# Ledger of designs, part 62: peptides against a protein of PDB entry 3PUK

Target 1, 227 residues: chain A of PDB entry 3PUK
Amino acid sequence: ERGLKSVVWRKIKTAVFDDCRKEGEWKIMLLDEFTTKLLSSCCKMTDLLEEGITVIENIYKNREPVRQMKALYFISPTPKSVDCFLRDFGSKSEKKYKAAYIYFTDFCPDSLFNKIKASCSKSIRRCKEINISFIPQESQVYTLDVPDAFYYCYSPDPSNASRKEVVMEAMAEQIVTVCATLDENPGVRYKSKPLDNASKLAQLVEKKLEDYYKIDEKGLIKGKTQS

## One batch from the design tools (peptide)

Design b1_p28_1_s3 (made by RFdiffusion4, then SolubleMPNN; from b1_p28_1, 10 letters changed)
Fold by OpenDDE base, seed 2:
Structure b1_p28_1_s3 (fold): chain B 227 residues (1-227), chain A 28 residues (1-28)
Amino acid sequence: as target 1 above (227 residues)
Amino acid sequence: DEEEEKKAKEELEKFEELLEKRKKIEEE
């Protein structure tokens, strides 16, 4: 099945599991709300076991230390998830795991990275962005995980203007992750709406696509494809 | 432990370089 779910799983397998795989080593995997949904949409627990994951833990919950095991953090680059990570490694007395492999689903803000570097640098073995911030539903259908996106984008309240921009930025980033996962650089298409949100979003997507492929793993700028 | 710490530092430096490169591209 060459559906979006399969593509997403292959991306995660290659970018995360294969990247940190060590023969004979088992890891604890920490997930947040988004990555829990993501993995649930494209794999089974048996698949994770095959990839060397013994236990899946929710990063938001209190957990017992397993100091002899390394932890795989597959999380979104949010203050909430990062703060939970920092609590796991913030002090020697509070260190829950032997070391951390961190894979962010999207671009990590400098502020969050600096916090990680300042507090947990010695505990990190991997720190990467894998650029996958969408939930596959069907072969060509996905959902964006941007909280209150609809509310902010269509809010008539001027006080929400700044939040609207942030939300649109996040949406654009997630759309780019879909394109990256599918290895496509599409021409952006949109339907105009009264608030012109679609046009603005399209411009953001185009800009981010250009940036992504400029700095991609292969150092190649791909031409536009039809989609 | 020292070797692991060195590797950790190198890993973070690589990530930081990536972030800086991205910023530079976004500014162009």
Scores: peptide ipSAE 0.248, ipTM 0.782, DockQ to the pose 0.809; fails the geometry check
Fold by OpenDDE base, seed 5:
Structure b1_p28_1_s3 (fold): chain B 227 residues (1-227), chain A 28 residues (1-28)
Amino acid sequence: as target 1 above (227 residues)
Amino acid sequence: DEEEEKKAKEELEKFEELLEKRKKIEEE
């Protein structure tokens, strides 16, 4: 099935597992709330075993050290997830794993990167952004991970204006990650509703798409695809 | 161990460069 789930899995396999794969080496994989949902939506445990993952652990939970094994962190670039990572490698005496391969699902803020660099730079073997910030539901359907998006976007309360902007920014970024995952640069179309939120979102998406392709490793601005 | 530390440093430097490039683009 050429559904979105298969595309997402293929992206993860290529960007994460193939990137850090070493023959005969097993890794522990650490997941956060989002990546747990993501992987559960597009793969099975047997698939992960085939990719050299022996155990999946929740990054938020207390875990026993396995100092002889390397850890693959597939996490969102949030303070919560990064803080948990830092606890695993923050001190030489308290290192839970041999080394860390970090793959962020979205753009990592400078502040978080600086914390990582300052605290556990010697433990890093990979640090990459793969830009998958959505959950595939059906062949062409996905869910954005933006809590309370509808609440803030349609709130008549002026006090929520700043939050609305943040939410819109986050939504736009996630839409761009979908496009990136599909390797498409779509023409942005929207239906105007009473609130010009759709137009604003469309503009943000267009801007972010442009930015994404400018920094793409291929250095190629892809032409607009038909969607 | 020293070689691995060197590699670690190089990896982070590459990532940092990407972040800097992105920042520059966003500022334009």
Scores: peptide ipSAE 0.287, ipTM 0.809, DockQ to the pose 0.814
Fold by OpenDDE base, seed 4:
Structure b1_p28_1_s3 (fold): chain B 227 residues (1-227), chain A 28 residues (1-28)
Amino acid sequence: as target 1 above (227 residues)
Amino acid sequence: DEEEEKKAKEELEKFEELLEKRKKIEEE
């Protein structure tokens, strides 16, 4: 069985690098915190060089313009990352790069998408949602990138209920992303806990899996393939 | 550049369609 890291790399290579690669063209790649961790978990700098990436830059940092080069933004669809992108291209006079290829790791909210469209659509050469929102650790182990997930999920404080739901939603999305990456529609199993967090998460995952396959461009609605 | 721009527009349209599909599912 192929390791999760290799699967993730293959997905990124196919969905991102192969999609925007042009012979003889080098790009600057912009990463956020999540995608930095993601790429570091599944590839080396030499791999990125082979894919036509000359340098990696942190999207959150101030960067010098390189106007003759196109930029590949591999980022999460968060306000923070999007705002940084908008700063790079929001002004015609201050465009940092020649053009942008944007690949979001997950579903981009309509509000963020509209902001991008309104501000810098002319600078964009690609804008895709890739659906990779997890960090591979081992062949079958991954880490969910959901801050304070444990705290909110297990907090007895009712004031955290709303945040708990958000966290659970985010976790479910990331689990679905794993399944999507592996092209699997698993049967969801869980161990019940006093707070029924596992059951709730399982239900969310099941629902989101259904939704994912409904919107899949290939129309690949699959039955449960794993238990 | 013109071809690239055209492709970009097409890609954005596809992305918008995806968003709309997702919204529809969420509303059901």
Scores: peptide ipSAE 0.091, ipTM 0.631, DockQ to the pose 0.673
Fold by OpenDDE base, seed 3:
Structure b1_p28_1_s3 (fold): chain B 227 residues (1-227), chain A 28 residues (1-28)
Amino acid sequence: as target 1 above (227 residues)
Amino acid sequence: DEEEEKKAKEELEKFEELLEKRKKIEEE
Protein backbone atom coordinates (compact mmCIF):
# COMPACT_ATOMS: atom_id res chain seq x y z
CA GLU B 1 0.00 0.00 0.00
CA ARG B 2 2.87 2.40 0.69
CA GLY B 3 5.11 1.62 -2.27
CA LEU B 4 4.10 4.59 -4.39
CA LYS B 5 4.08 6.88 -1.35
CA SER B 6 7.68 5.94 -0.62
CA VAL B 7 8.71 6.62 -4.20
CA VAL B 8 7.03 10.03 -4.14
CA TRP B 9 8.64 10.93 -0.82
CA ARG B 10 12.05 9.88 -2.12
CA LYS B 11 11.54 12.05 -5.18
CA ILE B 12 10.60 15.09 -3.10
CA LYS B 13 13.42 14.51 -0.63
CA THR B 14 16.02 14.31 -3.40
CA ALA B 15 14.66 17.02 -5.67
CA VAL B 16 13.61 19.56 -3.03
CA PHE B 17 15.02 19.03 0.44
CA ASP B 18 18.46 17.67 -0.45
CA ASP B 19 18.80 20.37 -3.08
CA CYS B 20 18.46 23.28 -0.66
CA ARG B 21 19.69 21.62 2.54
CA LYS B 22 22.26 23.48 4.61
CA GLU B 23 23.68 22.19 7.83
CA GLY B 24 22.18 23.88 10.86
CA GLU B 25 19.77 25.94 8.80
CA TRP B 26 16.02 25.89 9.31
CA LYS B 27 13.49 27.05 6.73
CA ILE B 28 9.84 27.92 6.68
CA MET B 29 7.98 25.92 4.06
CA LEU B 30 5.09 27.41 2.12
CA LEU B 31 2.51 25.06 0.63
CA ASP B 32 -0.55 25.51 -1.52
CA GLU B 33 -3.65 23.34 -1.70
CA PHE B 34 -2.13 20.66 -3.93
CA THR B 35 1.24 20.34 -2.21
CA THR B 36 -0.44 20.21 1.19
CA LYS B 37 -2.37 17.17 0.05
CA LEU B 38 0.70 15.71 -1.63
CA LEU B 39 2.97 15.93 1.40
CA SER B 40 0.20 14.79 3.73
CA SER B 41 -0.13 11.66 1.63
CA CYS B 42 3.53 10.63 1.77
CA CYS B 43 5.14 12.04 4.92
CA LYS B 44 4.68 13.20 8.50
CA MET B 45 5.60 16.43 10.20
CA THR B 46 8.48 14.64 11.90
CA ASP B 47 9.88 13.81 8.47
CA LEU B 48 9.79 17.48 7.52
CA LEU B 49 11.54 18.46 10.73
CA GLU B 50 14.34 16.06 9.86
CA GLU B 51 14.66 17.84 6.53
CA GLY B 52 15.18 21.21 8.21
CA ILE B 53 11.64 22.56 8.10
CA THR B 54 10.68 24.38 11.28
CA VAL B 55 7.10 25.13 10.33
CA ILE B 56 4.78 24.80 7.37
CA GLU B 57 2.53 27.64 6.32
CA ASN B 58 -0.36 28.00 3.91
CA ILE B 59 0.72 30.32 1.11
CA TYR B 60 -2.84 31.61 0.70
CA LYS B 61 -3.09 32.84 4.29
CA ASN B 62 -1.93 36.12 5.71
CA ARG B 63 1.34 35.52 7.51
CA GLU B 64 3.57 37.52 9.78
CA PRO B 65 7.04 38.29 8.47
CA VAL B 66 9.93 36.13 9.64
CA ARG B 67 12.68 38.14 8.02
CA GLN B 68 15.60 36.23 9.51
CA MET B 69 14.54 32.92 7.96
CA LYS B 70 14.65 31.63 4.40
CA ALA B 71 11.48 30.27 2.85
CA LEU B 72 11.00 27.11 0.84
CA TYR B 73 8.09 27.40 -1.59
CA PHE B 74 6.82 24.04 -2.74
CA ILE B 75 3.89 25.08 -4.88
CA SER B 76 1.98 24.46 -8.08
CA PRO B 77 2.64 26.82 -11.00
CA THR B 78 -0.75 28.57 -10.78
CA PRO B 79 -1.60 32.26 -10.89
CA LYS B 80 -2.96 32.10 -7.36
CA SER B 81 0.16 30.54 -5.82
CA VAL B 82 2.52 32.74 -7.81
CA ASP B 83 0.61 35.86 -6.84
CA CYS B 84 0.93 34.92 -3.19
CA PHE B 85 4.67 34.47 -3.63
CA LEU B 86 4.92 37.86 -5.33
CA ARG B 87 3.14 39.46 -2.37
CA ASP B 88 5.78 38.02 -0.07
CA PHE B 89 8.76 39.33 -2.06
CA GLY B 90 7.43 41.97 -4.44
CA SER B 91 8.22 44.84 -2.11
CA LYS B 92 11.88 45.45 -1.33
CA SER B 93 11.04 47.20 1.91
CA GLU B 94 8.76 44.55 3.35
CA LYS B 95 9.89 41.10 2.34
CA LYS B 96 8.27 38.37 4.40
CA TYR B 97 11.40 36.21 4.49
CA LYS B 98 15.16 36.45 3.99
CA ALA B 99 15.19 34.61 0.66
CA ALA B 100 13.16 32.16 -1.41
CA TYR B 101 13.70 28.64 -2.72
CA ILE B 102 11.00 27.85 -5.27
CA TYR B 103 10.09 24.36 -6.40
CA PHE B 104 7.22 24.01 -8.85
CA THR B 105 5.33 20.76 -9.13
CA ASP B 106 4.89 21.07 -12.89
CA PHE B 107 5.49 23.15 -16.01
CA CYS B 108 5.55 26.85 -15.20
CA PRO B 109 3.93 28.99 -17.91
CA ASP B 110 6.11 31.72 -19.40
CA SER B 111 3.74 34.41 -18.21
CA LEU B 112 4.12 33.37 -14.59
CA PHE B 113 7.83 32.70 -14.87
CA ASN B 114 8.45 36.12 -16.38
CA LYS B 115 6.47 37.79 -13.61
CA ILE B 116 8.66 36.13 -11.01
CA LYS B 117 11.86 36.96 -12.86
CA ALA B 118 10.92 40.59 -13.31
CA SER B 119 9.78 41.22 -9.75
CA CYS B 120 11.67 38.94 -7.38
CA SER B 121 14.78 37.55 -9.08
CA LYS B 122 17.17 38.98 -6.49
CA SER B 123 15.37 37.19 -3.66
CA ILE B 124 15.45 33.77 -5.32
CA ARG B 125 18.14 31.25 -4.35
CA ARG B 126 16.61 28.32 -6.25
CA CYS B 127 13.91 27.85 -8.86
CA LYS B 128 13.19 24.37 -10.19
CA GLU B 129 10.48 22.29 -11.79
CA ILE B 130 10.05 18.99 -9.97
CA ASN B 131 7.43 17.49 -12.29
CA ILE B 132 5.15 15.79 -9.76
CA SER B 133 1.45 16.54 -10.17
CA PHE B 134 -0.30 13.57 -8.58
CA ILE B 135 -1.25 12.33 -5.13
CA PRO B 136 -0.34 8.77 -4.17
CA GLN B 137 -3.08 6.71 -2.53
CA GLU B 138 -1.83 3.13 -2.52
CA SER B 139 1.16 1.19 -3.83
CA GLN B 140 -0.01 1.51 -7.43
CA VAL B 141 -2.87 3.99 -7.09
CA TYR B 142 -2.78 7.75 -7.48
CA THR B 143 -5.23 10.63 -7.74
CA LEU B 144 -4.98 13.24 -10.47
CA ASP B 145 -5.36 16.88 -9.52
CA VAL B 146 -7.65 17.93 -12.35
CA PRO B 147 -10.69 19.94 -11.29
CA ASP B 148 -14.04 18.75 -12.64
CA ALA B 149 -12.39 15.96 -14.61
CA PHE B 150 -15.22 13.51 -14.09
CA TYR B 151 -17.89 16.02 -14.98
CA TYR B 152 -16.38 17.13 -18.28
CA CYS B 153 -15.17 13.73 -19.46
CA TYR B 154 -18.55 12.08 -18.97
CA SER B 155 -20.85 15.01 -19.69
CA PRO B 156 -23.32 14.34 -22.50
CA ASP B 157 -23.64 18.07 -23.10
CA PRO B 158 -21.92 18.99 -26.37
CA SER B 159 -21.24 22.48 -25.03
CA ASN B 160 -18.59 20.92 -22.78
CA ALA B 161 -16.58 19.44 -25.66
CA SER B 162 -13.87 22.11 -25.55
CA ARG B 163 -13.56 21.83 -21.78
CA LYS B 164 -13.35 18.07 -22.08
CA GLU B 165 -10.35 18.35 -24.37
CA VAL B 166 -8.55 20.66 -21.95
CA VAL B 167 -9.23 18.32 -19.06
CA MET B 168 -7.99 15.30 -21.00
CA GLU B 169 -4.76 17.13 -21.84
CA ALA B 170 -4.25 17.95 -18.19
CA MET B 171 -4.90 14.36 -17.16
CA ALA B 172 -2.47 13.05 -19.76
CA GLU B 173 0.19 15.45 -18.55
CA GLN B 174 -0.22 14.32 -14.96
CA ILE B 175 -0.03 10.65 -15.95
CA VAL B 176 3.28 11.44 -17.62
CA THR B 177 4.53 13.03 -14.40
CA VAL B 178 3.66 9.80 -12.58
CA CYS B 179 5.67 7.81 -15.09
CA ALA B 180 8.57 10.22 -14.81
CA THR B 181 8.51 10.01 -11.03
CA LEU B 182 8.50 6.23 -11.14
CA ASP B 183 11.10 6.22 -13.91
CA GLU B 184 8.79 4.18 -16.12
CA ASN B 185 7.72 4.25 -19.74
CA PRO B 186 4.69 1.98 -19.80
CA GLY B 187 2.95 0.34 -22.68
CA VAL B 188 -0.42 2.03 -22.58
CA ARG B 189 -3.48 -0.23 -22.46
CA TYR B 190 -7.13 0.70 -22.43
CA LYS B 191 -10.63 -0.66 -22.83
CA SER B 192 -12.84 0.86 -25.48
CA LYS B 193 -15.78 2.91 -24.28
CA PRO B 194 -18.84 4.20 -26.08
CA LEU B 195 -17.49 7.76 -25.84
CA ASP B 196 -13.96 6.62 -26.76
CA ASN B 197 -12.46 8.74 -23.99
CA ALA B 198 -10.06 5.99 -22.96
CA SER B 199 -8.65 5.68 -26.47
CA LYS B 200 -8.17 9.42 -26.80
CA LEU B 201 -6.51 9.70 -23.41
CA ALA B 202 -4.21 6.77 -24.19
CA GLN B 203 -3.08 8.45 -27.40
CA LEU B 204 -2.37 11.68 -25.56
CA VAL B 205 -0.37 9.87 -22.90
CA GLU B 206 1.73 8.00 -25.44
CA LYS B 207 2.50 11.18 -27.33
CA LYS B 208 3.40 13.12 -24.22
CA LEU B 209 5.59 10.31 -22.89
CA GLU B 210 7.55 10.29 -26.10
CA ASP B 211 8.00 14.04 -25.98
CA TYR B 212 8.99 14.04 -22.33
CA TYR B 213 11.77 11.48 -22.66
CA LYS B 214 13.00 13.10 -25.83
CA ILE B 215 13.60 16.44 -24.13
CA ASP B 216 14.48 15.35 -20.61
CA GLU B 217 17.78 16.41 -19.06
CA LYS B 218 19.26 12.97 -19.57
CA GLY B 219 18.32 12.83 -23.21
CA LEU B 220 17.27 9.23 -22.77
CA ILE B 221 14.34 7.53 -24.43
CA LYS B 222 13.40 4.49 -22.39
CA GLY B 223 11.84 1.33 -23.72
CA LYS B 224 8.37 0.16 -22.82
CA THR B 225 7.91 -1.27 -19.34
CA GLN B 226 5.11 -3.23 -17.72
CA SER B 227 2.65 -1.03 -15.92
CA ASP A 1 25.11 34.53 -0.36
CA GLU A 2 26.56 35.80 -3.61
CA GLU A 3 27.50 32.30 -4.61
CA GLU A 4 23.99 31.11 -3.91
CA GLU A 5 22.58 33.90 -6.04
CA LYS A 6 24.86 32.95 -8.91
CA LYS A 7 23.78 29.32 -8.70
CA ALA A 8 20.16 30.35 -8.64
CA LYS A 9 20.59 32.39 -11.81
CA GLU A 10 22.24 29.48 -13.54
CA GLU A 11 19.42 27.20 -12.52
CA LEU A 12 16.83 29.67 -13.74
CA GLU A 13 18.56 29.76 -17.10
CA LYS A 14 18.51 25.98 -17.37
CA PHE A 15 14.86 25.96 -16.44
CA GLU A 16 14.05 28.49 -19.15
CA GLU A 17 15.88 26.45 -21.75
CA LEU A 18 13.98 23.32 -20.82
CA LEU A 19 10.67 25.14 -21.00
CA GLU A 20 11.49 26.51 -24.43
CA LYS A 21 12.38 23.07 -25.77
CA ARG A 22 9.13 21.64 -24.47
CA LYS A 23 7.08 24.31 -26.20
CA LYS A 24 8.79 23.71 -29.52
CA ILE A 25 8.05 20.01 -29.42
CA GLU A 26 4.41 20.60 -28.55
CA GLU A 27 4.05 22.87 -31.54
CA GLU A 28 5.42 20.23 -33.96
Scores: peptide ipSAE 0.089, ipTM 0.625, DockQ to the pose 0.635; fails the geometry check

Design b1_p28_1_s4 (made by RFdiffusion4, then SolubleMPNN; from b1_p28_1, 12 letters changed)
Fold by OpenDDE base, seed 2:
Structure b1_p28_1_s4 (fold): chain B 227 residues (1-227), chain A 28 residues (1-28)
Amino acid sequence: as target 1 above (227 residues)
Amino acid sequence: DKKEEEESKKELKEFEEKLEKLKKLREE
């Protein structure tokens, strides 16, 4: 079995870099907080150079325009990251780059997609979801990118109930992306705690796994694997 | 440039179709 880091890199290489590769062309790559951590965990700067990336920029920062170059946006499908993209290509501002290739780490909500399409469709050469919302730390260990997940999931304050649901949803999505990346449909194992968060999360994961494989495998659900 | 625009339109359409499928599955 390949280490998780190598699997993640292979996924990104095939789904992102190979998809938008053009011989002799260099791109500027825009990253957000999550994708910065993700790439740093599974590749080196030299690897990115080999894939035709000349410069890496943080999407959240003010950047100088490079109007002659195309930009590769490898970002999470969040309002924050999308808003930054829209500032780069939106009708109200000058375009910072020649064109955009957008690769989302997970499913993009329709609201965000429609906003992008309405404002920037002519500038977009690619727009895809690659389903890779996890950070590999070790060969079989990954970290979820869900801020304050522990706090909200285990908060005794009932006022946090809505936020807890959002956090659990995000966690479930990221777990599914791990499974998808590894091409596995695992049985979910958990031990119930007093708050029953594990059970709820397990149910969300199972549901999302089913949805994912129904879509990607033309309605075929892969059998459960032992992982 | 025309070819690139056509490719872009195709990609966006495919993406929309995928999103619609996801919505339908979530509603079932």
Scores: peptide ipSAE 0.015, ipTM 0.301, DockQ to the pose 0.735; fails the geometry check
Fold by OpenDDE base, seed 5:
Structure b1_p28_1_s4 (fold): chain B 227 residues (1-227), chain A 28 residues (1-28)
Amino acid sequence: as target 1 above (227 residues)
Amino acid sequence: DKKEEEESKKELKEFEEKLEKLKKLREE
């Protein structure tokens, strides 16, 4: 019934909580808009407590310092979320927490990564990309975090053509992330639509899947699976 | 899809409310 939710939770537990867990240590967890939705879709507060999270805070909001506690940042690699992190640790005198563990939901651009390293490197205990940029709805259903995807994909305005390509690239990447999370190499199927956006997206997904499995961590090419 | 979206929004709201309650309890 909730197979995908369970898979996502297991991924987060392994990649985030188990990675930074210390016996007897409690952390404050900072979430952004996406990760708030993600966690709410696949776990309960009691689950987070069991993982050593004492308090959850919104990264976008002003927060009082808790300098004796370490912070777990589970956030998207966006300028907005990164800027909020930098405000927490950018100045030695303004550090809100003892140290930071950072887990990005997707690939962090070098520009953002370098910005973090330049200003906050001494405060960071861990920085990792975990590649979860989707929200599970049901056992095999998920939503993509691509704002305005519909608008740009179906816009008749030629000025939006470049943005449409970016959106499709992001969607394809997220779909591949789902496949990677599920450890599956599905055959791509689609229905043609008037603008052939589905066909183009399918092609992008296929290419990215091929690349992923050809150069995966195990060096294995997995056979095509049935969804 | 509409039902799923509404359910997701509901779950998110409930989750946020629970978190807030627990946070307040710990701060008191």
Scores: peptide ipSAE 0.000, ipTM 0.266, DockQ to the pose 0.014
Fold by OpenDDE base, seed 1:
Structure b1_p28_1_s4 (fold): chain B 227 residues (1-227), chain A 28 residues (1-28)
Amino acid sequence: as target 1 above (227 residues)
Amino acid sequence: DKKEEEESKKELKEFEEKLEKLKKLREE
């Protein structure tokens, strides 16, 4: 049975590396905090070398220009990561790299996308969104990357109710992304808790899964996989 | 959960260290 890590790696390989691969060409890869964790969870440095990555750099750090090389940005669609990218290509005279390939781990908000398009469009050879917003830990275990999820979900403060809903929706989206990545339609099981968070999340996941598979390009309602 | 988090942090640190070593090797 292919572990979650192998599935995630395969998806990254297909969606990112194969998409921008050119024979004999080496690229510098830029990672942010999330994608560093993601890649560390599902691959080795040797795997990245095999995919034509010569150097990995942290996007948040000041880096020396390597103007003769193309850069592969595998980053989350956050203001921080996007701002760092814009610094690399925002000035015509101070481009750090020859060109950029950008792969976002999730949907990039229109505001960020428009900002990139307005300032750096000529430097971008590829810009694609992929759906990998989770970190695999074990063969069947993954961690969602939703900031402050624990805090808002378990906060007794009623003022956080709206934020809790946003967090739950984000979690549900990520769970659906995992299911889609694994090509699985799981049966959702939950235990009732005093705050009913598990029930609410389960309902959101079920609804989103149903919507996803109904709209899926192949029109194939995939049956529930027996866990 | 705490053990898994610690293991994940450890793996990340090891990965970062490997990356730094590779950078140094290429500068030589």
Scores: peptide ipSAE 0.000, ipTM 0.278, DockQ to the pose 0.014; fails the geometry check
Fold by OpenDDE base, seed 3:
Structure b1_p28_1_s4 (fold): chain B 227 residues (1-227), chain A 28 residues (1-28)
Amino acid sequence: as target 1 above (227 residues)
Amino acid sequence: DKKEEEESKKELKEFEEKLEKLKKLREE
């Protein structure tokens, strides 16, 4: 019954915790709003302790320096989260932590990546994207993290058309991420309602799935999973 | 410290290469 939640946890454990784990070493973990929700949906504090996390801190809050400990940043690739990270390491004399491990939940834009590289590269021990920008609600239910998705997708205002496209692109990307996480290549089925939103989204998902599996290092075009 | 810095640089380079590949795919 915990199908999706367990898959998400396993993904995080493998991609984040196992990647930076050192025997006998404890880390402080920094979370943003999204990753707080994500972890809360698929694990308990006891699980995090087992993974070598001693304390969880909110990246947006002012925090006291713990210079002897390394920090694990599990954050979304947003300007806000990145700026908070930069504040922790931007000053050579006032680094909050010994070093940083950064794991982004999704693709980090070049602008943000370059900003990090320019200012804090020496403090970063790891920087990876793990492509997990969705929150599992139930065993088979998930929530996409796309701000104002409902408003833009269902807005009758034609002035929102460009924003709608951006939102649909983001949703499609997250759906593909779910499919990739579940190791499934589904055939996309949709019912077209008067608003061609479903068909557009389906097309975007199909295109992105094709692109994803073409790039998949395994070179194996996984057959369409019959849903 | 030097070894760790070199490893960090290598990882950063690998990350950049992955990002570049992703960009090319989006342009196609």
Scores: peptide ipSAE 0.014, ipTM 0.278, DockQ to the pose 0.577; fails the geometry check

Design b1_p28_2 (made by RFdiffusion4)
Fold by OpenDDE base, seed 3:
Structure b1_p28_2 (fold): chain B 227 residues (1-227), chain A 28 residues (1-28)
Amino acid sequence: as target 1 above (227 residues)
Amino acid sequence: EEEAEEELEELEEKLEKRKELEEEAEEE
């Protein structure tokens, strides 16, 4: 059973593919580094074909225009991915595709969002955040997309202390996103030895989980689930 | 076009509300 992989695929199917699906319409899908890994972990090319995707393309690569087809952008809310999107639609005379559907894997900063709105609003048919910032590996195992997390968490250099805190914050945010995706509020368990990193991360996760479920649209505090 | 703009506005409102709640939680 692909427990976590199936949950992630179901979320992508409902939040992305079902949201923009039109009968008889094929789309080109644009992926970045993270979403390529994400989809590779939870689906096959045959699954994407069933969802109306004819071709997948890397957003970072130079691509030939296909002006008669609409594009589905499933990308991270990063300056690099957003800049690549803007290059595809920034010029009225040189649009690569007919229109765009944009689905971000996480919260898009206001600065990036405003940049998209100001430059390409007429070309965008849909823009949503779906809150998937993790990669499922096994039925109950996932990896976080936090660059250099291992290096900074285990660095003995005191000069990296500030960066370590930023990394732990990003890890905590992604763990909360996993819990939200699974509809779980786990009791956080950790081992403090040999480093206190696990204790600090656990405290950040607990705080963020409390905040997330307090702010949830229903105002319902969910009880701790088994993990 | 209008639907996309409305969804963007709703997203902006949700994000602002989240920021406000995070700021309130830091002051407590």
Scores: peptide ipSAE 0.015, ipTM 0.321, DockQ to the pose 0.506; fails the geometry check
Fold by OpenDDE base, seed 2:
Structure b1_p28_2 (fold): chain B 227 residues (1-227), chain A 28 residues (1-28)
Amino acid sequence: as target 1 above (227 residues)
Amino acid sequence: EEEAEEELEELEEKLEKRKELEEEAEEE
């Protein structure tokens, strides 16, 4: 059985690199904090070179324009990452790259998508969501990239309730992306005590799994797999 | 330009489908 890292790499290769590949063309790849960790966990720089990536840049950093090259943005659908992209293409005179291919690690919110469409549509050659928002550690181990997840989920402070809900949604989405990457719809198991967090998270995961498989390219509803 | 427009349309269609499914799930 292929380890989770190899599965993730295969998914990225198929969904991102193969999708925008042109023979003899090199691209600059822009990464955010999450996608930097993701790629670092499942590939080497040599692998990226083989996929036609000449340089990797951090989207959050101020970068020098390379106007003759196309850019591949592999980023999370966050306001911060999107704002950095918009700065690269928002002004005709200030375009950093020739064109953009955008691949989001998860569903892009409508507000962010509309903002991109309104300002940068002419510069975008591809825009896709690939549903990979987790970090593989080992063959069956992964970590979630949800800031302060532990703190908010277990905070006794009622003032954190709204933030806890946001964190739960983000965690559920990332768990679903693991299942999707593995092509599995597992039965969700959890401990209900001492807190209801596990139950709430399980419900969110189940709902999102159903939605994901209903919306897949084949419109196939997959049954629950034994896990 | 045509290719970029097609990609955006595909994303819009997927997004609308997502909204419809979310609404159906809330009514259930």
Scores: peptide ipSAE 0.014, ipTM 0.334, DockQ to the pose 0.787
Fold by OpenDDE base, seed 4:
Structure b1_p28_2 (fold): chain B 227 residues (1-227), chain A 28 residues (1-28)
Amino acid sequence: as target 1 above (227 residues)
Amino acid sequence: EEEAEEELEELEEKLEKRKELEEEAEEE
């Protein structure tokens, strides 16, 4: 079985690097917090060099302009990351790079997309969404990028119940994304906890998996895999 | 954020070192 890291890398390679690759062209890659962790988890710098990345930079930091080079933004669809991008290409500032290729790790809200479109559409050569919202830790282990997940899931405060549900939905969505990335429909196993959060999450995952495979273009409900 | 910055810095350092090594290898 191919390790989760290799699968994730292959997905990034195909969806991001191969999509914007031009022979003999080097790019600057801009990363945010999540994508830094993501790439760190599944590739080496040699891999990035092979993909034509000359340097990686933190999108949140002030950077020197490299106007002759194109930039590859591999970022999360967050206001923070988008605002940093807009500062690089916005009409009010000099463009830091020649052009931008933007790859979002998840669905970009229309509000953010429209903001980008309105401000710097002429600078953008690609704007795509990829579906990678998790970080592979081991061959079959990953971490979810859900802010405050632990806090809300284990909060004894009933006032956090609504947020707990939102967090669980987000976690379930990310797990489904992993399954989709692996092209697997696994049976869900869980260990019950005192708050039964694992059971609730498992149910959400199962439901979302069913929905995902029902709506899959092939119209085929994939059988449960033994993963 | 701090951990992510550290990871990025480590990646940048590794990238730079590898780039240097590749350049050295191409000159040989």
Scores: peptide ipSAE 0.006, ipTM 0.364, DockQ to the pose 0.014
Fold by OpenDDE base, seed 1:
Structure b1_p28_2 (fold): chain B 227 residues (1-227), chain A 28 residues (1-28)
Amino acid sequence: as target 1 above (227 residues)
Amino acid sequence: EEEAEEELEELEEKLEKRKELEEEAEEE
């Protein structure tokens, strides 16, 4: 049984490394907080070396220019990560690397995308979204990356009700990306106590799974898996 | 969301085309 970690690694390998791979070429890889945790959960440094990565750098740190090398940005679509990328390529004189390949872990908001397009388009060789917004912990356990999810889902403040719904929608979307990554349509199980949050989330996931598999490019109605 | 996906796809296509052209130019 290939655990969730192996599936995630395979997806990253195919969607990121194989997509930008050039024979004999080494790249610098730039990671943020999320992608550092993600890669640490599913691969080793030796695996990254085999994929043509010579050095891993934190995108948030001040880095010395390596102008002769291309950079692989594997980052979350956040203002912080995007701003760090823009600093690397924002001016011709201040370019830190030869060119950039950008792979976002999730959907990039239009505001961020337009900002990149306007300032750095000439330096970008690839820009892609790969829809991996979760961290595998164990073979069947994962952590979602939804900001303030705990706060809004468990807040007793009724003023947060609308924000709670937005957060639950984002969580449901991430769970669907896990299922898509695993190529599974699981039966959803939940415990409803003490709050109805689990029930609401389960219903959102179930609905989104149904929509996803109905629209699936292969036209194959995938049956429910026994997982 | 759909407009954003379309703009992203257009950018990806442009970037891919540019990559191909640059690779061809580096081989000459």
Scores: peptide ipSAE 0.008, ipTM 0.368, DockQ to the pose 0.073

